Peptides against a protein of PDB entry 6DSZ. Designs and how they scored, part 157

Target 1, 361 residues: chain A of PDB entry 6DSZ
Amino acid sequence: NYVVTAQKPTAVNGCVTGHFTSAEDLNLLIAKNTRLEIYVVTAEGLRPVKEVGMYGKIAVMELFRPKGESKDLLFILTAKYNACILEYKQSGESIDIITRAHGNVQDRIGRPSETGIIGIIDPECRMIGLRLYDGLFKVIPLDRDNKELKAFNIRLEELHVIDVKFLYGCQAPTICFVYQDPQGRHVKTYEVSLREKEFNKGPWKQENVEAEASMVIAVPEPFGGAIIIGQESITYHNGDKYLAIAPPIIKQSTIVCHNRVDPNGSRYLLGDMEGRLFMLLLEKEEQMDGTVTLKDLRVELLGETSIAECLTYLDNGVVFVGSRLGDSQLVKLNVDSNEQGSYVVAMETFTNLGPIVDMCV

## One batch from the design tools (peptide; made by RFdiffusion4, then SolubleMPNN)

Design b2_p18_1_s4 (from b2_p18_1, 9 letters changed)
Fold by OpenDDE base, seed 4:
Structure b2_p18_1_s4 (fold): chain B 361 residues (1-361), chain A 18 residues (1-18)
Amino acid sequence: as target 1 above (361 residues)
Amino acid sequence: NVVVVGDPEDGALYLLLT
C-alpha cells in the first residue's frame, strides 16, 4: 500500500486580497492549482485560516462585495467551467466555506480562446463576465436569491479578445477590451445590457494601439477609464483623455501581471517575465472645480522578485508575489533604495517544489 | 444539499449549500 502522500501544489496561479473572513480582516487568498489557501494578513505576516480543496484547477478567483453584504464573496471558476460563489462563515471555532451559488458555464459549441479563461466582475456587482470562447462573452447576472449560477452568451464581433475588464463609474456595466484583427490590436468598449442580453455601444474606442498590447487595467474613480499595457508602451484612456508613455525600461521584458496599490488607482505594481517589479504612477492634476484628471504616467523600477504570476498589494508596503515558476514571496517596499538601487526587500519566501501534477493515483 | 462544484475525479470537496 503505497501511501503516495500527494504533495500539495506549491505553484501559485492566482492570488487576491480582500475582506473574505470578516469585514475587518484583510485576507490573502492564494490559488495553487486545485487548492485555495486563505490567510489573514497580520503585522506578523500571513496567518493561515483554512485550506480548501477545489474540484478542479482554479482558473478565475475574484473577490466581490454585493450591495448589502458585510464581507466579500469569492467567485471561483475552474478550468472545466465549474463556477461557484463562496462565503466564509465562522460560528465560534467552526469555520465553514459555504457555497452561495454554483453552476457549470461550459458551452457545447465554442472555440476555447487561445489566451485562456478570463473572468471579470463588474465593480458594482451587477454581473460576472467570462471570456471562455472566441466570439462569445458570457454573462452571469448576480442575484442574491439565485443559488444556481445561470449564464447567457452575448456575441462578440471581435473574435480575438486579448484581455477584458469592466470599467468603473459606468451607469451600465461596461467592458473595455483589447482585441486583435488583421489590422492590429485595438481597444473597444461595450455596454452590457442585462435586459436585452446584448452589447450597446460603449463610451469610447481606440483603434491601432500597440501591436503587443496585452493587458487592460480598469482605473477607478476619480480617474476612470483604463490603462493598456503593451510591450513598449503604457497607455491611459478614459474617453476624454489619452496619454501614452514608452519608457525604455519596460521593453527589456514583457509585463505579465499587475495589481492596484492605491484604492483610487494612483499606483499599480507591474511584474515582468524577468521578475522585475515596477511601480506605475498616475500623477493627478486637480482642476479648480475639484475634478481630478491624469497629468502624467510614470514607471519606476522598484527591484527584483521571483517571476510573478500574480501580485497582490497587502498593506503597509507589503506585497505578495505569487510565483508559478519560482518561490512565492512576501516583499516589503521601502521608500528609500538600498545601495543597489532596489526598493524591494524579501521578507518571506515560500518554496515552490515545482509543478506537482496531482496524480490522483 | 451537498453541491459538487467540479469534477469528482479531481478529489472533490463537497461544498454545502446552506
Scores: peptide ipSAE 0.017, ipTM 0.507, DockQ to the pose 0.037; fails the geometry check
Fold by OpenDDE base, seed 3:
Structure b2_p18_1_s4 (fold): chain B 361 residues (1-361), chain A 18 residues (1-18)
Amino acid sequence: as target 1 above (361 residues)
Amino acid sequence: NVVVVGDPEDGALYLLLT
């Protein structure tokens, strides 16, 4: 009897924070290949609640709260295009992960995109969007009564989408995306019509952004719009306001991940390929009519961490640094810098033993 | 009903749909 102690995966490929176990609990969810780890964030640290095996590598993991749900639901998409919506249910000591809906969203025909799988959720929970294949945007309508995740495709004229997000504050679900064509990289928006199953013209576009523009951040109200992260520049655009900065400090290494700190979109964590952690700050200007507009963008170097695959702000200046290449970390952001000028202090380190090839014996 | 979410080759998790 070979007891193959299958070593659990340790490399983190996704993390999200929200209220999954209850309305009151703050949770950290960590994707480690085929494993989902669920923690409660406490004053004492991370309390493990449940580990869930998934039948496939987790490619997308997003929390969302449909209207009338008391807590967040979890959307997961696997690398083999199995989609599910999960709910946490506790009944006394029994902990169950309930599948609210599931489906396979694979297409028989399509070129898998070279930039991998992108999954996004409309902030108003009207739909899930998936960029799986070049020239296609897949839509999963969110319906409460539907146990089967059904999808349809909308053709994208833009074949080389780099990143895509749903915008906030839009009457119709609206995507904002960076794409590349022979003329360079551009930003475009489309409204998504569920009824007609087509794109309508979005509120704005920006042609000829930075050549290495790689990420879109959707900014919540009151600012709205999007942030475009490049190699050399950070750009904000909302249709009415355009602002770009080119802080020299970001040129040293490519920013590869981000996470929103403040619910109003005033601050974002940025991580680069060298493990540098930045704060992006949106400075507000209050207009005489009471409207809030973006005054300026600022980037501050906080310190160094493990190379982040994903970042998530928890609470009280604590950040989880999910690393694929190094050890994952819990870090504390301090108001004051240490003697080395760092605002980052490691609280806990989670050893990464490298890619465990799941030996299916 | 047990819904198998995923490829059997990737190690099956039986989600009990109650």
Scores: peptide ipSAE 0.015, ipTM 0.484, DockQ to the pose 0.038; fails the geometry check
Fold by OpenDDE base, seed 1:
Structure b2_p18_1_s4 (fold): chain B 361 residues (1-361), chain A 18 residues (1-18)
Amino acid sequence: as target 1 above (361 residues)
Amino acid sequence: NVVVVGDPEDGALYLLLT
């Protein structure tokens, strides 16, 4: 019996940080094709806890905490549209991954979107949203008692969605998305009615954004709203305030990933196609009534890393750089720059051996 | 049915989504 030790995939295609193993543990979860790796973040580094083989390539991986859960649950969607919600359960030394819910969300009719699968979770955990096909937004209602993930579609008039997120602080689940039509790229919002299974008019829209607007970041309270990232510009909009910057430094290479550093949305990491790491800062202005408004946006170059497919801030200035094209890294963000003007120091590097072509025998 | 096929020796849990 040749135990072909199938070489484990090394290319990272997703990463998330949260409290999956316990309420107290900080976890790093890494998706490597069909494999999920679970780590605990410690002062000494990453401690491996468990590896999970998934039946299919992980296309979406998101942590979320429903009301009354002590720790995060994990939503996974595969490239073959198999969805599950996973829970970590430890009983002494025995570690189990419990499937809370599962389902297949594939449609019989639909054009798969060229920009791939997008999966998002409402910050209040009312629903999961999926952009799988052009002109359709799939909704999975989150119900604790439902072990079978059932979905329905809402028709989108906007056929070419570029990116979509749920907004924070909305009475109803509200999506914000960049879309393209013959006139250019635009930003729109919709409220999602679970009851009526339809879209209602959202709080705001912005027509004719930057032609290469590619990413939406939902901003938590107190700011609320969204950040739109383009090739040349970064724009904030919350319905009442609009602010755009065009820092020349971001024009040199396309920003391809982002991650929120602060829970209040004051700072974001940005990674570009050259492996440059940036900090996006939201500067606050406190009003006389105690309301917080956005004063300004600022971008700072931190340094250079491997080309990030995904970024996640861990703790204490440590960042995981998940790379598909190069070696993944743990990096430290320093307060002071080194002699080269970099704030980034590599702590650990994880060798990427390239795409393991799983020969489907 | 999700069949969790774990090899306890490899520490790997396989989620077979059937």
Scores: peptide ipSAE 0.014, ipTM 0.448, DockQ to the pose 0.039
Fold by OpenDDE base, seed 2:
Structure b2_p18_1_s4 (fold): chain B 361 residues (1-361), chain A 18 residues (1-18)
Amino acid sequence: as target 1 above (361 residues)
Amino acid sequence: NVVVVGDPEDGALYLLLT
């Protein structure tokens, strides 16, 4: 009986940053298949705090802070539709991960979406949204006293959702999504009624976006609205303002991940399939009434990294590049370019040993 | 309090020892 010590997974399939261990600590959380790694971000680098085994492959991992919580909670959904909300608790040297709530959100009837599982949290922490199956949007209401995660489905007329996010600054929880039909790809919004368990008409829609529109970025206030990333174009829409750019540099490779740099949504990191790292900049215009509007969008090539599955801006220009196909990296963004025109310097590399094929021997 | 978050059929009882 050879106890093959199963090598720990090294491929990163998700990463998030926030204040999970305390209100003051900046954390990096890394999903590696069934493993969750928790780090504190320090001036010296990543300090490991805890590694947690999950009862399944992590499919969704999101930090959120409900009203009256001092620190972030962690939502996890597994590939087998086990959902939980986790809290970090430290008592002296004892470190515990507390399950605040859990549930299975699998439906008995439904076609699993070909584009995989999407999980999103309302910025005001009113609900979690899940796109698990074609033609269904699952809602988990967030209630502090509920230890059992209960969900309901709302029917979507749009069967082929590509990506979905909750918008910021909406009176009711509002989703923005890219979907495909026989006529092409489109963007639509819906308000989600918890009371009636239905969709209401959202504030805006845009029919016939770019054919390869693949990602939605919800933009926080003061801008609001969403960014739609395509193969050839980047578009902003908030209902009142539409702006599109088609920078030739992004056409060379598909953008596959993004991360917000600034809390106000002025900058985003973008990663493509070739490992190129971009900065997307939202240029502001301040109106005479003190309102802030989007003036322009700009894309800058920062440099090259490992092919990112996920990106996380930490602090002080440090970025975690979570890679599934290559080595994960900590990189530094510099103000000045090097001799090659790169603003990116690798600080640390985390060896990826590839997919652990469980050879069932 | 050990919360079992998983299908028992998957054979991997990862005991979150709290």
Scores: peptide ipSAE 0.013, ipTM 0.456, DockQ to the pose 0.040

Design b2_p18_2_s1 (from b2_p18_2, 7 letters changed)
Fold by OpenDDE base, seed 1:
Structure b2_p18_2_s1 (fold): chain B 361 residues (1-361), chain A 18 residues (1-18)
Amino acid sequence: as target 1 above (361 residues)
Amino acid sequence: YVPTPRPATSSSSKYIFP
């Protein structure tokens, strides 16, 4: 009996960093189609802890920490709209991944969005938001005692949402999104009422952003607001302050992924379709009243990596580059450039054997 | 502090969804 060991997927389609195994552990979680790999980041490297099989391709993978939890929980949504919240439990040498909550969030009626599934979590852990279908925003309220993930839809007037995030520092859960209409691309905000199951007017909007605006980054305190990334420009807006840059270096290739480096939102990694790695810097200005405002935005080219599907900063200048098209990498960011002018050094490369054709048996 | 990934030699996979 040749047990054809089904070749494990090697293409990375998502990665996240947080404290999943314990409050003290730093973890790297990697999504490879139907498989979740869990690592602990150690002084000696990535230590594998566990692999988890999922019944379906992972479409969304996000860590979040509800109030009163000592460690992060994991939200997963599959391409077949199966949602779960997972917890890591360790008792001595016994390791269990438990399902705290699950549900199917598929609608009977709706046009699946051409830009795919978007899943976001409110920074205050009040709700999960899902853009699955055009003209609908699905909300999953986060309740600790609920084992069944129940969702409701709010109608979006904006049919062509490009990207959406929850903002930080909002009294009510507030989304910020890029959408397209016949006049171009725009940014809008909505407050989400759990009680009334409707949108209220958000704090700000920006009409006529760059035509190729494709990503929203929610910026944490003290800055707040959002960064809008386009093909030619990067824009910051928080309702009171607007700042845009158009660095020529980003025009060469489309930025496709991002990851926050600093908890305060001072730095972001950006990856483009050519495998170039950038640092986006938010320069601070301290006001006389002790408030921190954005002075400027700057983009620096760090070097070249595999084409990133996802990026995550670990610690000490180490970055995981999750690649779908090429080999995933662990890279080191250096303060000084090498002889080639690169600040990036590859530490380890993970061979991508290409798409596993899911032989649906 | 240089994290070097070591490949997982043996992984038990558990399916989470019922």
Scores: peptide ipSAE 0.009, ipTM 0.452, DockQ to the pose 0.061
Fold by OpenDDE base, seed 4:
Structure b2_p18_2_s1 (fold): chain B 361 residues (1-361), chain A 18 residues (1-18)
Amino acid sequence: as target 1 above (361 residues)
Amino acid sequence: YVPTPRPATSSSSKYIFP
């Protein structure tokens, strides 16, 4: 009986940065199929802390900090709809990953969405939202005392949701989503009522966005609103301000991932299907009343990396490039370009041995 | 022009990679 030691997966499906091990530690969490790798970001690089095996492919991985938690909790949803909230606990040298809550959120009825699983967390940690099936938005209320993740569905009239996020700065949890209908792609917002288990009208909508609008980025305060990324255009809307750019440079390849650099949402990393790394900049205008408004959007080409499945800014211009198709990288963003005009320098490369086909023997 | 990358996670710039 040759126990083929199944090679550990090396393809990255997701990455997130936060404070999972402690309030003070900066962590990089990497999802590699069924494996979660936890690192501490140090001056010397990435220090491995723990690897965790999950009972299924990780489809969603998000850090969040409920009120009164000293550190971030981790929400994971697997491709088989197993949900959990994980907590890191260390007692001396003993490291435990504690399941705070778990549940299966699969529905017996529903068409799995062709665009896959989307999981989002309200910035105020009121709920988790899941787009698993067409015409349904699943809500998991976040309750501290509940060890069982219970969910309910809200019917979504828009059957073909492309992407969805929770907005920042909303009195009620508010989603913003791109959807497709026979007339094209549109952006809409809904408030989510936990009490009534229904959608209320959101603050704004934008009909007839770019036909290939594919991603929503929720922008934190002071800007608020959302960025909509298409094939040819990037648009911002917050209900009051609308701004669109169509930089020719983004037409060459589809933007496939993004990550916020600055906590205030002034900069975002964008990765495309060719491994080009961009910076999206939100230029601010400060009004006399102290309000901050968006003045302009700008896109700058930083350089080239492995084709990113996910991006996460760590600190000091260091970015983790999680790649599914190629080698993952730590890269440094420089102020000055090199001789080739690149602002990106590879610091470390993590070999991707390719997709482990789980041959079900 | 790419603006200077600023520490986004730590105001103290704790994580300076070599």
Scores: peptide ipSAE 0.018, ipTM 0.575, DockQ to the pose 0.043
Fold by OpenDDE base, seed 2:
Structure b2_p18_2_s1 (fold): chain B 361 residues (1-361), chain A 18 residues (1-18)
Amino acid sequence: as target 1 above (361 residues)
Amino acid sequence: YVPTPRPATSSSSKYIFP
């Protein structure tokens, strides 16, 4: 049976921005099923550098920079639980994608989670965390010298994790997650002990969050903590400060993706199921002691795009809108609105030909 | 002004996994 994949996949299922090709290059990486497309962001637009075939659908794609690396490495997990860490190398005109480490992280026992695969990287690059199966959190220690990705499981009492992230600014790797139980949805934190291979009690928890709380955003320092996004509310919590907003404009459609604009976590892009693009703003308050606290949260409607599966801010107000259901776009964010009240201008559209139904003929 | 990405000939790589 020759599976003639006559067409390349066009539906985007992931995108990330970082410095993968060099320390100086800004890259856009796009996951299209089994294909990874690598671009350099230039003043002239996206310059394609390489297309990489993966043995399986890309389920997780994250850039990270371990201590002593000059550029970002790429973590990929496939839907069949093949994990790798990739490095870009260029020698003259020769471009190689090198596997620094690989492994299969599939368990023989476990129920695959209904909410799919979640993969996260500790901001300090101590570990990778994977939620693959209900009641298990898989840890991959990050060791530079290890070519084989080894993982272990920690038992989670919380069987129905909705989303999970590593927090910033924690002495030990700390996860924050939304989970569901018979009483509703809750937020909890755990410290991850690599030595003891167990969870310790995290710094905070929030019981009885919004019933449709679906996403966790880890906020970098100086704010720290997390943003929890629901259907009707956006909440911030860092253990010391709690703040919630319920802007009516977000009730119209479910927010499904997010991306941090500013390295300090002052702004986030939000995309909903109707293709509306929002900016979430974190307003700062400087205390007399020089500490920075969150004063307020604000949401602004920027405009409309294709329905985003993923968003990534590039530079100079340019955003890549990765779409699975529609055409992907490059859009420009403007300071001033157009005649229609939109701050979004489409720069380029990438036609989505839809799912290639592999008709086994 | 971010010009339109030229469809450059992306060199196809082999699969990373055998």
Scores: peptide ipSAE 0.009, ipTM 0.439, DockQ to the pose 0.061; fails the geometry check
Fold by OpenDDE base, seed 5:
Parts: C-alpha cells; structure tokens; sequence
Structure b2_p18_2_s1 (fold): chain B 361 residues (1-361), chain A 18 residues (1-18)
C-alpha cells in the first residue's frame, strides 16, 4: 500500500491581509489551489493558525467587513462557481471556520471569459460583483440574514472586460473597468442599481487608453478614482483630474499584480513578470481650502523578488510575495538601499515544489 | 526581526463546503 502522501500545494495563487481571526489580529491568508492557509502576523513572523480544504480551486479570495461586524469576513469563489462567506470563530483552543452563506453562482448560459474569473467587493459592502462570463456582470447582494447567496446578472454591452473594480466614495455601488473593442482599450464606469437590477451611467469614462492597459486599482478617499496600469503608462482618473506617467523602467516587463500599502492609497506595490518590485507613489498637494489633490505619480524600483502572482503588505515594511512560478517570500523593505541599490531583503523563502496536478479522477 | 514561522503540526484539513 503506497500511501501516496498527497503533496500539499505550494504554488500560491492568491493572498490577502486583514483581520479575520479577530479585530486585533493581523492575518495573512494564502490560497494554494484548493487549500486556504491562515496565519497570524506576529513580531516573531507568521504563526500558522488553520489550514482549510476547499471543494475546488480558489479563484477569488477577498476580505470584507460589513457594517456591525467586529472582524473581517472572507468571500471565496471556486473555479466551479461555488461561493461562500466564511467567518472565523475561536472559543478557547477550539477553532471553527463557519459558513455564513453559500451558493453556486454558475450560469447555464454564457461564455466563460478567457481572462478568467474576476471577483470584487463594494467598499461599503453593499454587493459582490463577479465577471464570470463575457457580456455579463453578476451581482450578489450582501444581506446579513441571507444564508443563501443569490445572484443576478446585468448585461454588459462591453463584451471584453480586462479588469474591473468597485470605486470608493460613491453614493451607489460604482464599477470602473477596462474593456477592449475594435477601436482599442477604454475605461468606463457604471453605477449598479440593486433595486432595478441594471447599470446606470457612471461618473466618468476615458476612451482610448493605452492599448495594453491591464489593471484597474480603485483609489480610496481622499483622492478617489482609479489608477490604470498599462505596459508603458500608468494613469490616474477621478472624473475631474487626469494624470499620466510613462516611466521607461516599466516598459521592460509587464506589471501583473499590485497591493495597496497605505489605507489612504498613497502608496502601492507593483510586481512585474521579471520579479521586479516597484513602489507607486501618489504625491499629495494640499490646497488652501484643506482639499487634497493628486500632484503627481511616481514609480520607484525597490528591488527584485520571486515573480509575484500576488503581493500583500503586512506591516513594518514586511511584504508577502505570493509566487506561483517560484518560491514565495517574506521580504523586508528598507529605507536605505544596499550596495546593489536594492531596498528589498528576503527574510524567508517558502519552497515551491511545482504545480500539484490535482488528478481530479 | 520577523522570525521564520516554524511549520506547526498538520492541523486536520476541514472542508468548509457542505
């Protein structure tokens, strides 16, 4: 009897940071195919708390805090369209992961998008948005008392959505997305009406963005708006202000992931396909009336890491680099560069043994 | 110094989906 010790997946396909185990704990959550790993971030490093098996590959993993929750809840969507909202409960030494809500959000009709599953949560926790199929935006209303996740579709005229996010500071839930048509790539916004189950015109649009615009970053208040990442350019738009930069250094490799460092959206980590780690800085200008406006965008090369599938800033300059292709890393950002001009120091490396071929027989 | 997490013992994998 060869007990094939099923190797645990080591390739990281998602990571998030938040307060899942308690209001006070800082957690790192790591998705490794069908497995969720939960850590507490301590002064002594990552403390493992729980490992959870999922009935399928994790496609979306997002933390969110509905009004009146003391800690974050976890939304998970699998590649087979099983959705759940999870809560962490601890009573003494007993740890339970509770399913607050669940549902299957698969449609009988629709073309699965070639760019895969996108899942986003409204910053005010009014809804979850899903881009699963071309020409459809799926909405899951968030209701505290609903144990069954019910979804509805809104038709998108834009068939080829590249990326989508919910914006901050909007009276109604508002999405911002990059899409492609025969004329190129564009940015558009829509308000989402839960009541009417339709899109309304959003606050702004930007036609003819960079041809390789691939990512949307929603910027929190006070700036608001969105950052659009391309191959050659980074642009900001909030409806009133437009700013674009084209730093030559980003042309060398495609930026593939990002993570917000500061709660106010002043800094973002960017990772590219060569494992270069950048800081995107939003420079503030305080007006005489006390309003804060974006003065400039700046990109700084921090150093090199494993090729990031996902990035998450933890605390005190510590960053988790989740890698699918290489070893995941815990890295320290330093104020001063080393002799090679790098601000990045590897603290810990997590060996990637390669893709576990889940033989789903 | 954020020290290296020692791999704690294999906590039993619990599936969350019913």
Amino acid sequence: as target 1 above (361 residues)
Amino acid sequence: YVPTPRPATSSSSKYIFP
Scores: peptide ipSAE 0.008, ipTM 0.458, DockQ to the pose 0.057

